# Peptides against a protein of PDB entry 5Z08: the designs that were tried, part 171

Target 1, 168 residues: chain A of PDB entry 5Z08
Amino acid sequence: RQKDEWAKKTSSLMKQLDWFIGEHLGAMLAAEELGGPVVGELMEIDPDDLSAGFNAHGKLKKATSQPDLDRRQRRIDDIWGPQDEQGQAHKRKRGADEALAASAEMRDLIEQLMNKLVEAGGDNSATYVEIPRESAAARFLVRSKVAMFHPNDARRLRLVDFGRDLDD
Target 2, 222 residues: chain B of PDB entry 5Z08
Amino acid sequence: GLPRLIDAIEEASKIPAKRRQTPIKPTIEKLTTHLYTHGASPDSLLRLADLLTLRNHLDQASLAAITRNLYPSSTVSDEVVLRFIGALGHGQLKPTLALQALFLRWLVMVYHLLENPGVLGQVYGVLFDLLDTAAIRPQLCHLLALVTRRKHVRPFRIQAILTLSRQTGGDPNLTGLLRVFKNYYPEIIVGDATKGRASAFKHPDPQWRQHLDEIQQRRSEA

## One batch from the design tools (peptide; made by RFdiffusion4, then SolubleMPNN)

Design b2_p19_3_s1 (from b2_p19_3, 12 letters changed)
Fold by OpenDDE base, seed 5:
Structure b2_p19_3_s1 (fold): chain B 168 residues (1-168), chain C 222 residues (1-222), chain A 19 residues (1-19)
Amino acid sequence: as target 1 above (168 residues)
Amino acid sequence: as target 2 above (222 residues)
Amino acid sequence: ERERLLTLEEIYQRLRYSA
């Protein structure tokens, strides 16, 4: 009974995380990869302001309630899109592809970090995931204090041990 | 007059230095003295732009001396600008990178005299793609800082500058250009790679500016 | 299973707080 409740809660939380990564975080990570604002730095633009988009004059629109991925991607594309309709369409597609790629990379990296923590059995040296590149996803995990780089190798990333910080 | 000096240099430029009957240096000195005193008309600027940008037998010191004294007496046409832009980049037919840096510096110093400043905006991509060329990067970033408008600030260009900034250890000229981009998009938070000192893009030569202003004033009084 | 849930919760909270 308790094990089944934990499994259900884990599944529910995983769905929430997948939604958060796919529908909220992925577009921002893609913007960072494309040379936009850095995620999780005090953006002078409130996340709510990000949701509002910019008008043709570069003024912030009023925040609407649902952070639609399409609106965020569209904002990145509207800010960054070619002025030509065809150019805007190609850039919208590229931005959508980059948001999907960033979402997938973040999800896969989290899964690898969690799996390595379980496999290591308490050996901190075995908890490192090798990353092919310093992605926006990897950098954001470090900035959010979810992960940390190996002190001597920025290609190695591990999950932060949350157990020590919760008991103190 | 200036046209006759240009004619003599054009003819000499077709002949290798070892095959010239007369030294070109005295004619170059007369040309540079004339340019310093009177400036160059639009027609003379075009002819001089061809001498500076097209492959010929003129020595680098002569080309540099002409470029340093290339004061417009009037406006600078799109055609003159495009000659200098067309001379940029890598290749055996291109001017030396040192001379290209002088051309970019010249374009910065005469930017306010362009008949159509928009011409540089049309070739923005060509200029931007040369940012990896270290020898011309300082002057190129300064020119791009003057030319950049909202339409030019694009994600791929921001990413290209960020990547190049990391690769160069935070070149202050690239950081300066990113600050110009941020003026159009304040939401561009450039992370740790750009925490470096930015270039202020000060005028490259205040004495040259003052002398240019004196030449331009004489035209308004005539 | 419980440890996995707690880890995932902490990841989710930290990501959400930082974004």
Scores: peptide ipSAE 0.509, ipTM 0.406, DockQ to the pose 0.264
Fold by OpenDDE base, seed 1:
Structure b2_p19_3_s1 (fold): chain B 168 residues (1-168), chain C 222 residues (1-222), chain A 19 residues (1-19)
Amino acid sequence: as target 1 above (168 residues)
Amino acid sequence: as target 2 above (222 residues)
Amino acid sequence: ERERLLTLEEIYQRLRYSA
């Protein structure tokens, strides 16, 4: 009985998660991959200020290279700029395809992270998933504090042990 | 039941200890025993939050005992959270810093039961501005480590933590919070600010967690 | 199973709050 209730709740939550990833998060992740705004950056921080980095005193370094902003702004303008109806349809289709790809990548990555956590049986060394690239999905999982990179290998990602990271 | 115990304590809290006809301690013990066994409903949590956060004639030991047994039987409402947040900081009408540290510890331990975890993100500034208060800093850093999102990692806050870390000689809790910030902004240099170990922000009380889980499980069976 | 549910809940909440 109780196991069945947990299974039902898990299934319901998984559907909610899949909806959230597919219908809300995927498009934002795709925009990030295409050089758009970073997901969760409701930061009124000028991207320039962030790209400049912070020194040991928490002061913004002067961003030396304007070229990355111009590329990002051009990419945004290329994504959102007024194009003819046919160009808009192709961009919408490409954007939809990229959103689907980003959604699938996020979903698969979450599933792998959860499976590795279960398989590891408490061995932290065995909890890492190998990622083929640092994707927007992987970065977002780290930013959201769902996952952490291996300290010595950015290709290895593990789920934050919400039970242990409360205990460790 | 729990409501009647709360009623009795609310009435006793209005009266100075020296003017009470009966000792409050036996009623507090009954309350804490009940809370330990059954937890507190959302309605009871709100009433208890008011007893814990509002100035009254309850002694610090009683308030601490209630806080240590404040197991939610269900979810924790935004209103309950906001009562505890409103009780933080310096002021003659506010709870002691020792009790505030217990409240922050409680919020850490029940974070997963919040009806809306986003409520803590909305009051992030209020929490962050209290980091200079040494007595609550360990628990405050832990709570901030849970609550912090990219939108909160602002240049002025990075600088504030770095400055405070230098002033404190590298408080490990501040170093831990900076590591959390670094997850959002890898370019943050933590090393120069902190010769020390970062706090890992472990669960403050594994036994309390286990007991909370047992209380939460019994409700799902009822 | 319960641990899996709690993990999923935490993932969902953190993702939703960060987006």
Scores: peptide ipSAE 0.514, ipTM 0.544, DockQ to the pose 0.406
Fold by OpenDDE base, seed 4:
Structure b2_p19_3_s1 (fold): chain B 168 residues (1-168), chain C 222 residues (1-222), chain A 19 residues (1-19)
Amino acid sequence: as target 1 above (168 residues)
Amino acid sequence: as target 2 above (222 residues)
Amino acid sequence: ERERLLTLEEIYQRLRYSA
């Protein structure tokens, strides 16, 4: 009975997490991967670098074709900026695909981190997940204090031991 | 038990304080102690939401004390959420703005326990239109930061928050909300609207969170 | 299973407040 209730709660919480990642966090992480704002960081985006942005009056500045828009900002503006209807559809689709990919990456990282913690049986050295790249997802997990990089290897990520933080 | 305490408070809430035969404070203290120890079931939460949001003769201190101890032992239903949302804004029948701020803070702190977080997204416009109300703005911005999705980030809302940010001299909570908007529309210029530090929307009460977690754990053990 | 639930809750909370 109790085990079944825990399983149900875990399943419910997992659905909430999946919803949060998919419907909220994934788009933000995708924006970060595309060179947009860093999730959870106060990036002072220099207003001068946002040449094609919403101005202080919330009006989209007409994309003056200034050539020197940082490729990342241009890509974001291309994805999210006013484009021709076909271009907007393709860009919206690409943005959606990138949000889905970022959501999947975040979900997979969380699952791996949790599984490694369980498998390690108390061996801290065995709790590390190897990450193929320092993704927006990985960085966000660290910023959120969910995970920690290995002090000597940024390709190794482990879950923060929450049990210790509750006892301290 | 909790239902009997709620019954007693419901009956007392119908009567002006000066006409009550017995002081309600001891019953409120028993209720808040019970809530602190055990939390509130979904059914009890709904009844308490009605007590908190509907016009009655309970004093503000009692209502605030109940709200501060309103630990869900389980999930929070859409109906409970909608009671609190319906209590927001200006009007003679609405709770005080101070109490509304506590409700918004509560919704932030229990957001992870909502049966359907999407319900807040459905009432996003109602919440957003209250941003001009300074007394509730900090908690409202925090809640909106949790609720905001791409579908909510619209040009008119971007304009509205930018305008309000200028009018308020760069309220850090509005700046924080603009940053959430910027995650969906990176082209939003936050700096021009606000020279100030944005709010990070940290958990408003870590001790309350910890105690909620303990209550939720006991439910998981039962 | 309890440990998994507690861990998942903490992950969820930390992600939500940092996003």
Scores: peptide ipSAE 0.524, ipTM 0.569, DockQ to the pose 0.368; fails the geometry check
Fold by OpenDDE base, seed 2:
Structure b2_p19_3_s1 (fold): chain B 168 residues (1-168), chain C 222 residues (1-222), chain A 19 residues (1-19)
Amino acid sequence: as target 1 above (168 residues)
Amino acid sequence: as target 2 above (222 residues)
Amino acid sequence: ERERLLTLEEIYQRLRYSA
């Protein structure tokens, strides 16, 4: 009975996580891989940009000065902005494919991290997953404090022990 | 629809309760029911943020009921965030501290839906300076725990929170925030400031989260 | 199973707060 309730809750939460990764996070991670904004990095919006106010569409009114934010926003707008229909379809398709790839990578990493934690049986040395590359997904897991790199090897990633952090 | 309900409440908010021709409570109940079922669009969120944050003749129970049902159907704009941040603190024109605590709790619960999470990082100083306000401190520390990055963890803020922790006898929310700071500055000794248990900053309302996720999922299917 | 749920909950929360 209780085990079944926990299993149902776990399944429900997994579906929510999958949705969150697929529908929200995947596109952001794909944008990061393409040299877009870093997910969860607080972009310094210039106080002057805040003072300039937002237009009716929630976009910062361009204060004249900072070309680099304009370039990143232009790159995001150039990546996601209305190009010509055929170029848009290819960019949208590429963006969708990259979002799917990033979502899959994030899911796989989470699954591997969880599995290694269970398999290790309390041996912290056995909890590391070997990652082929420092992906946006891997970096985001570290930034979000879900995972940590091995202190001597950035190709080794482990899940943060949430149980110990709560009791300490 | 939702816009018409907001229109009626906006008009009623301009008039003292004793001078209203009709009770507003049925309209508030319709609004909260609609919000619970469908959530609020970005445009509706902005209008509701103004109703919640600007001084008007709405009663505190109605404002709290709207805030508790303020489910975004999509994203939360910087403008909406800034309305709530601008409503924080002491002043005759500010909402009650109880309502401010609900706003901070709401910001925590919708943090993942912000169009630009960075906006909260820009107003970090404003939020941090309110830590002395005991009535909002629990939710404020939780929000700051989400928002804090290395750039915010400055020596003066470390000292300020350590001092405030001592003055409060070790508020567990301040201890929790100090643990977040310690992630960026490992040399920070949390235990000396507070013999107390640190807050883990768990999600304030799992049921609200679940319902929000259901509203958000319906948007992706449409 | 309970530990898995708690771990997954924490992962989910941390991801949501960081995105």
Scores: peptide ipSAE 0.522, ipTM 0.571, DockQ to the pose 0.455; fails the geometry check

Design b2_p19_3_s2 (from b2_p19_3, 13 letters changed)
Fold by OpenDDE base, seed 3:
Structure b2_p19_3_s2 (fold): chain B 168 residues (1-168), chain C 222 residues (1-222), chain A 19 residues (1-19)
Amino acid sequence: as target 1 above (168 residues)
Amino acid sequence: as target 2 above (222 residues)
Amino acid sequence: YAKKLKTLEEIYKRLKYSA
């Protein structure tokens, strides 16, 4: 009986989480990946600030080297520039695809992080998930205090141990 | 083509049904068939939005049939969105609440095709203030669930939902919307009155979604 | 099972709060 209740509650929560990621968060993460506003930051990001990017501390990177500005500006121009109808269709499709990709990545990361935490049996060194890139999803997990990067390796994420915070 | 069908319906819409020389139903059927097969261009969507939202002599069944077949072949402009938003609420010049519910359902189903999703965020207050209208509340809550951002989650709106939830005996759609708000402010105490089943805000019509996807794919191949 | 549910709840709360 108790196990069934736990299973039902877990299933219900998972459905809610899946909806939140897929229908709400994914689009915002995709926008971030495309150079839009950072999820969770009330940044009145001046359009000019969007061009500069964010440092590892979430601060606007100073306009360093021209090439990254050009890439981001091209990406912004590729998103917002006067595009032919085909270009807009491609952008929308790309946006939808990016939203789906971001949702899938977020879901996968959460699952991996949870699985690693369970598998590690309390060994913090074994709780890290390797990420192929610092994605909007990964950054958001860190900003939301769900995950943390390895101090010396930004390619390694671990779930924040909530158990310590819940027993307090 | 679709423009000619719209022209004929626009002209017929100016005349009371009893004074029309020809029945409009066959033309509506041709229109809905065309929309189902090919979708509506942005220009056609605007014209159809006017037909749907402005007071005219078209019957409710025809308006509902057009709305059910209002597949965008491309994007949905801000202007089209604003026509539908402007048609919401109570008033003698506004569409029926049943038709408004169909419009809100449509906006939910085409949300991903909006040229500027932010336009709905700009009119968030207008949408939110209509939550007391029971007839449109289910679809309105669903749309608000998609549109809501942190900037919209204000203390007065939290309190308004909580109050309305109590007054309605815990409407599942309001509970669902409050859950979305709680996403931004975890401190929101969803009181015992909201222990009711929250709406999951699932897609209203999977078949409609599939057909829309088919229409949208044809455009990407052209 | 209880730990998994609690963890999911906390993840969900934090994601929500930060979105």
Scores: peptide ipSAE 0.445, ipTM 0.733, DockQ to the pose 0.342; fails the geometry check
Fold by OpenDDE base, seed 4:
Structure b2_p19_3_s2 (fold): chain B 168 residues (1-168), chain C 222 residues (1-222), chain A 19 residues (1-19)
Amino acid sequence: as target 1 above (168 residues)
Amino acid sequence: as target 2 above (222 residues)
Amino acid sequence: YAKKLKTLEEIYKRLKYSA
């Protein structure tokens, strides 16, 4: 029973993630690959700002106060304001095919990163995925603090271990 | 060619149907056939957008038929987008709400062909304020789901959509849009009224998409 | 299973924060 509920929740979340990647992120990544604006370039993501999440039991933590939402939104406005001005200058043709390709690349990369993390059983050396190129997808994962490059090899990417933050 | 067909329709649109010397229906059928086969260039799209959005003497069936066959052969300009956005809402000079719903559906289906998707983000407030209009809400929510970025997810808009969701008894499209908002702010409490099935915002017409892809491919080969 | 779900949630949060 519990396993089935977890499987269902995981499947639901995967569908949401796939939609987010395909419908939002893919086009932006494709634009970056074509020399458009860099996705999330101005965003110093403070992990503490992501504190509103699921607790250890997968329950939504209580909504932060309205002021916290406003503060988070202001920070985002400060980041996106300049990016919108710069992005308007590079109106490059975003092809549907490039957006689909970027979405697929991002999805596959996330899947590989997750699979390697599970397979490694705690061995950090075994968690690295070899990437054929430094793509906009790979760079974005690093900028978003989802992944990290190997210190000595930019062709090796690993998922950030969230375990410390997830067990708290 | 397409420009000559548009010229004939533009001239006919200035005259009430009862005063036209020639029936316009055959010309509309030729136009829609041409659009289905070849699509519309950026220049033709602008002219057609004016025909669709400005008050004229064309019948609703003709306007709907043109909109359903409005395949871009290339990109969609900001100007074309803004014509359709400007046509939204209530007013005696605005297109019918049924036609507005078709325009929003069209914008969803051609979103990937916009020269600047950011133009929709700039008019986000205008779009969001129309969510109370039930007749266009399904397509409007779908378009907003595509357009929404973190910068648009403001506290007042979160509250507005929650309030409207309660008032509508949990419209699946509003619940779907709220899910998109929750993507950016996980702490958004989706009240009990939103326990309904959220819209997945699937492509409105897979056949239309396939045909669009064929038209787009032919241009890349020419 | 729980770890996978939590990991996905965190990935998704970080991607959305950056996009």
Scores: peptide ipSAE 0.419, ipTM 0.710, DockQ to the pose 0.335
Fold by OpenDDE base, seed 2:
Structure b2_p19_3_s2 (fold): chain B 168 residues (1-168), chain C 222 residues (1-222), chain A 19 residues (1-19)
Amino acid sequence: as target 1 above (168 residues)
Amino acid sequence: as target 2 above (222 residues)
Amino acid sequence: YAKKLKTLEEIYKRLKYSA
């Protein structure tokens, strides 16, 4: 009975996560890959709202310098600015393909990260997933405090240990 | 070609059905067949949006048939989007609620083809204020689920959805939208009302999606 | 199983918060 309830809850949550990744997050990650806005950075999150949800140790990296904002704005303008009709069509198809690719990558990374955590049996050194590239998906997992890079190898990603915050 | 068919329908739309010299149905069938085969260019989409949203003498069956076959061959401009948004709600000059539901469904199905998805975010308040209209609520919630960003999730809107959810006995579309809101504000205490079934906001028409993809692929090869 | 569900919930919460 309890196992069945846990299985149902897990299945329901997975469906919600799959929708969120595929229908909402994937397009934003694709925009980031194409040089659009970085997912999560443009959201003026009231620091007070963040403090209520995240314990003190997860320092959000400082606001990117004004020059980086200008580069991003220029890149957004290059994506969304008045471009000739033919150039826009190719960018959109590419954007849709990139959205699917980013969604698939995000889903696969989450699955691998979870599987490695289970397989490691408490050994933190065995929890790392090797990533082929620093994708928007990988960067977003780190920015969202879901994952962290290995301190010496940016091709290795591990799930953040939530255990300390879940037992409190 | 498509422009000539639109010209003929525009002229016919100015005249009451009983006073037309020629039946319009064959021309509508030619238009819908052309749209199904080739899709509509941005210019044609704008003209068709005007035919669909402005008061004229076209019958509801013809308007619905055009909307069901409104495949973009390219992108969807802000102007086209704003024509459909402007047609929403109550008013003597506005399309029927049944046709408005088809417009919202269309916007959901072509969302990935919008030139500027941000245009829907700019009119978010207009869309949100229509949630009390039961006839369009399913498609409206689906569109809002796609459009919603953190800036739109305000305390007054959270409370409005919660209130409306209670009043409707837990409409699964409102519960689905509230889950999207809770994504941005996890602290939203969704009372016992969210234990209900939420809409998954699946694609409204998989066959329409597949056919749209085929039309869009032909453009990339040209 | 409970750990997996809690982990998924936390992942989902953090992804949503940052999107």
Scores: peptide ipSAE 0.433, ipTM 0.711, DockQ to the pose 0.324
Fold by OpenDDE base, seed 1:
Structure b2_p19_3_s2 (fold): chain B 168 residues (1-168), chain C 222 residues (1-222), chain A 19 residues (1-19)
Amino acid sequence: as target 1 above (168 residues)
Amino acid sequence: as target 2 above (222 residues)
Amino acid sequence: YAKKLKTLEEIYKRLKYSA
């Protein structure tokens, strides 16, 4: 029973994550690969600023730094803004293909990182995934503090051990 | 060609069905067949958007058939989008809610082909204010889920969704939209009313998507 | 299973925060 509930919760969360990656993040990562704005660089939103929270009634308790929201929005607008007419169809197809590719890469990286963490059994040296290239997806995982590169090998990526940070 | 078919339908749309010298159904069938095979150019899309959104003498079945076959061969302009958005809501001059739901579904399915996806963000308030309309809510929530950015996630809209969710007994589409909002503000307490299964906002018609991709691919080869 | 779920939650949180 509990295992089934956990499996359901995990499945639900994976679906949410997949949607987030596919529908929002993939396009931004594709834009980064195409020389657009770097995903997450403009969001110096301190996690503590998000802590200002909404009450149960959807009222903002504390003014979250509005300026950072505007920067993020501008970046999204830069990604999704009007592109010049002539190259647009090929660029859009390419952009859509790149968005799909970036989404797939992000999903695959997360899955590999998770699998390696489970397989390593606590051996940090065994938790590294080899990446063929430094992709926007890989860079974003690092910027997001989800993953870290091996200090001596930028082709090796590992999941950040959140358990250590939670036990501290 | 497609322009001539549209011309014939435009002229017929000005005349009540009982006063038409020729039945329009064969022309509609030719149009829908052409659209299915070749898609619609940006110019044709605009003309078809006017036929679909403006009050005329075309029957609902014909309008629905055109909408179901409204494959863009290229991109979708802001003007086309705005025609469909302007057709939403209640009013004697507006299309039926059933047709509006088809328009919203279409916008979801062609979202990736918009010339400027930001245009939908600019009319976000108009879309959001229609969430109380039950007949279009499923497709509207799906579209809003695609369109929503951090700038749109405001306290009053959070409260509005929460209130409407309570009033509807936890509509899964509203719960799905609230989940999108929670992506931007994790601290949004989705109260007990969201014990309901959230919509996953999956593509509404995989076959339509596949056919659209085929039409779009042919253009890239031409 | 609990560890996997918690890890996924944290990944998802961090991705959303950074995007």
Scores: peptide ipSAE 0.427, ipTM 0.720, DockQ to the pose 0.338; fails the geometry check

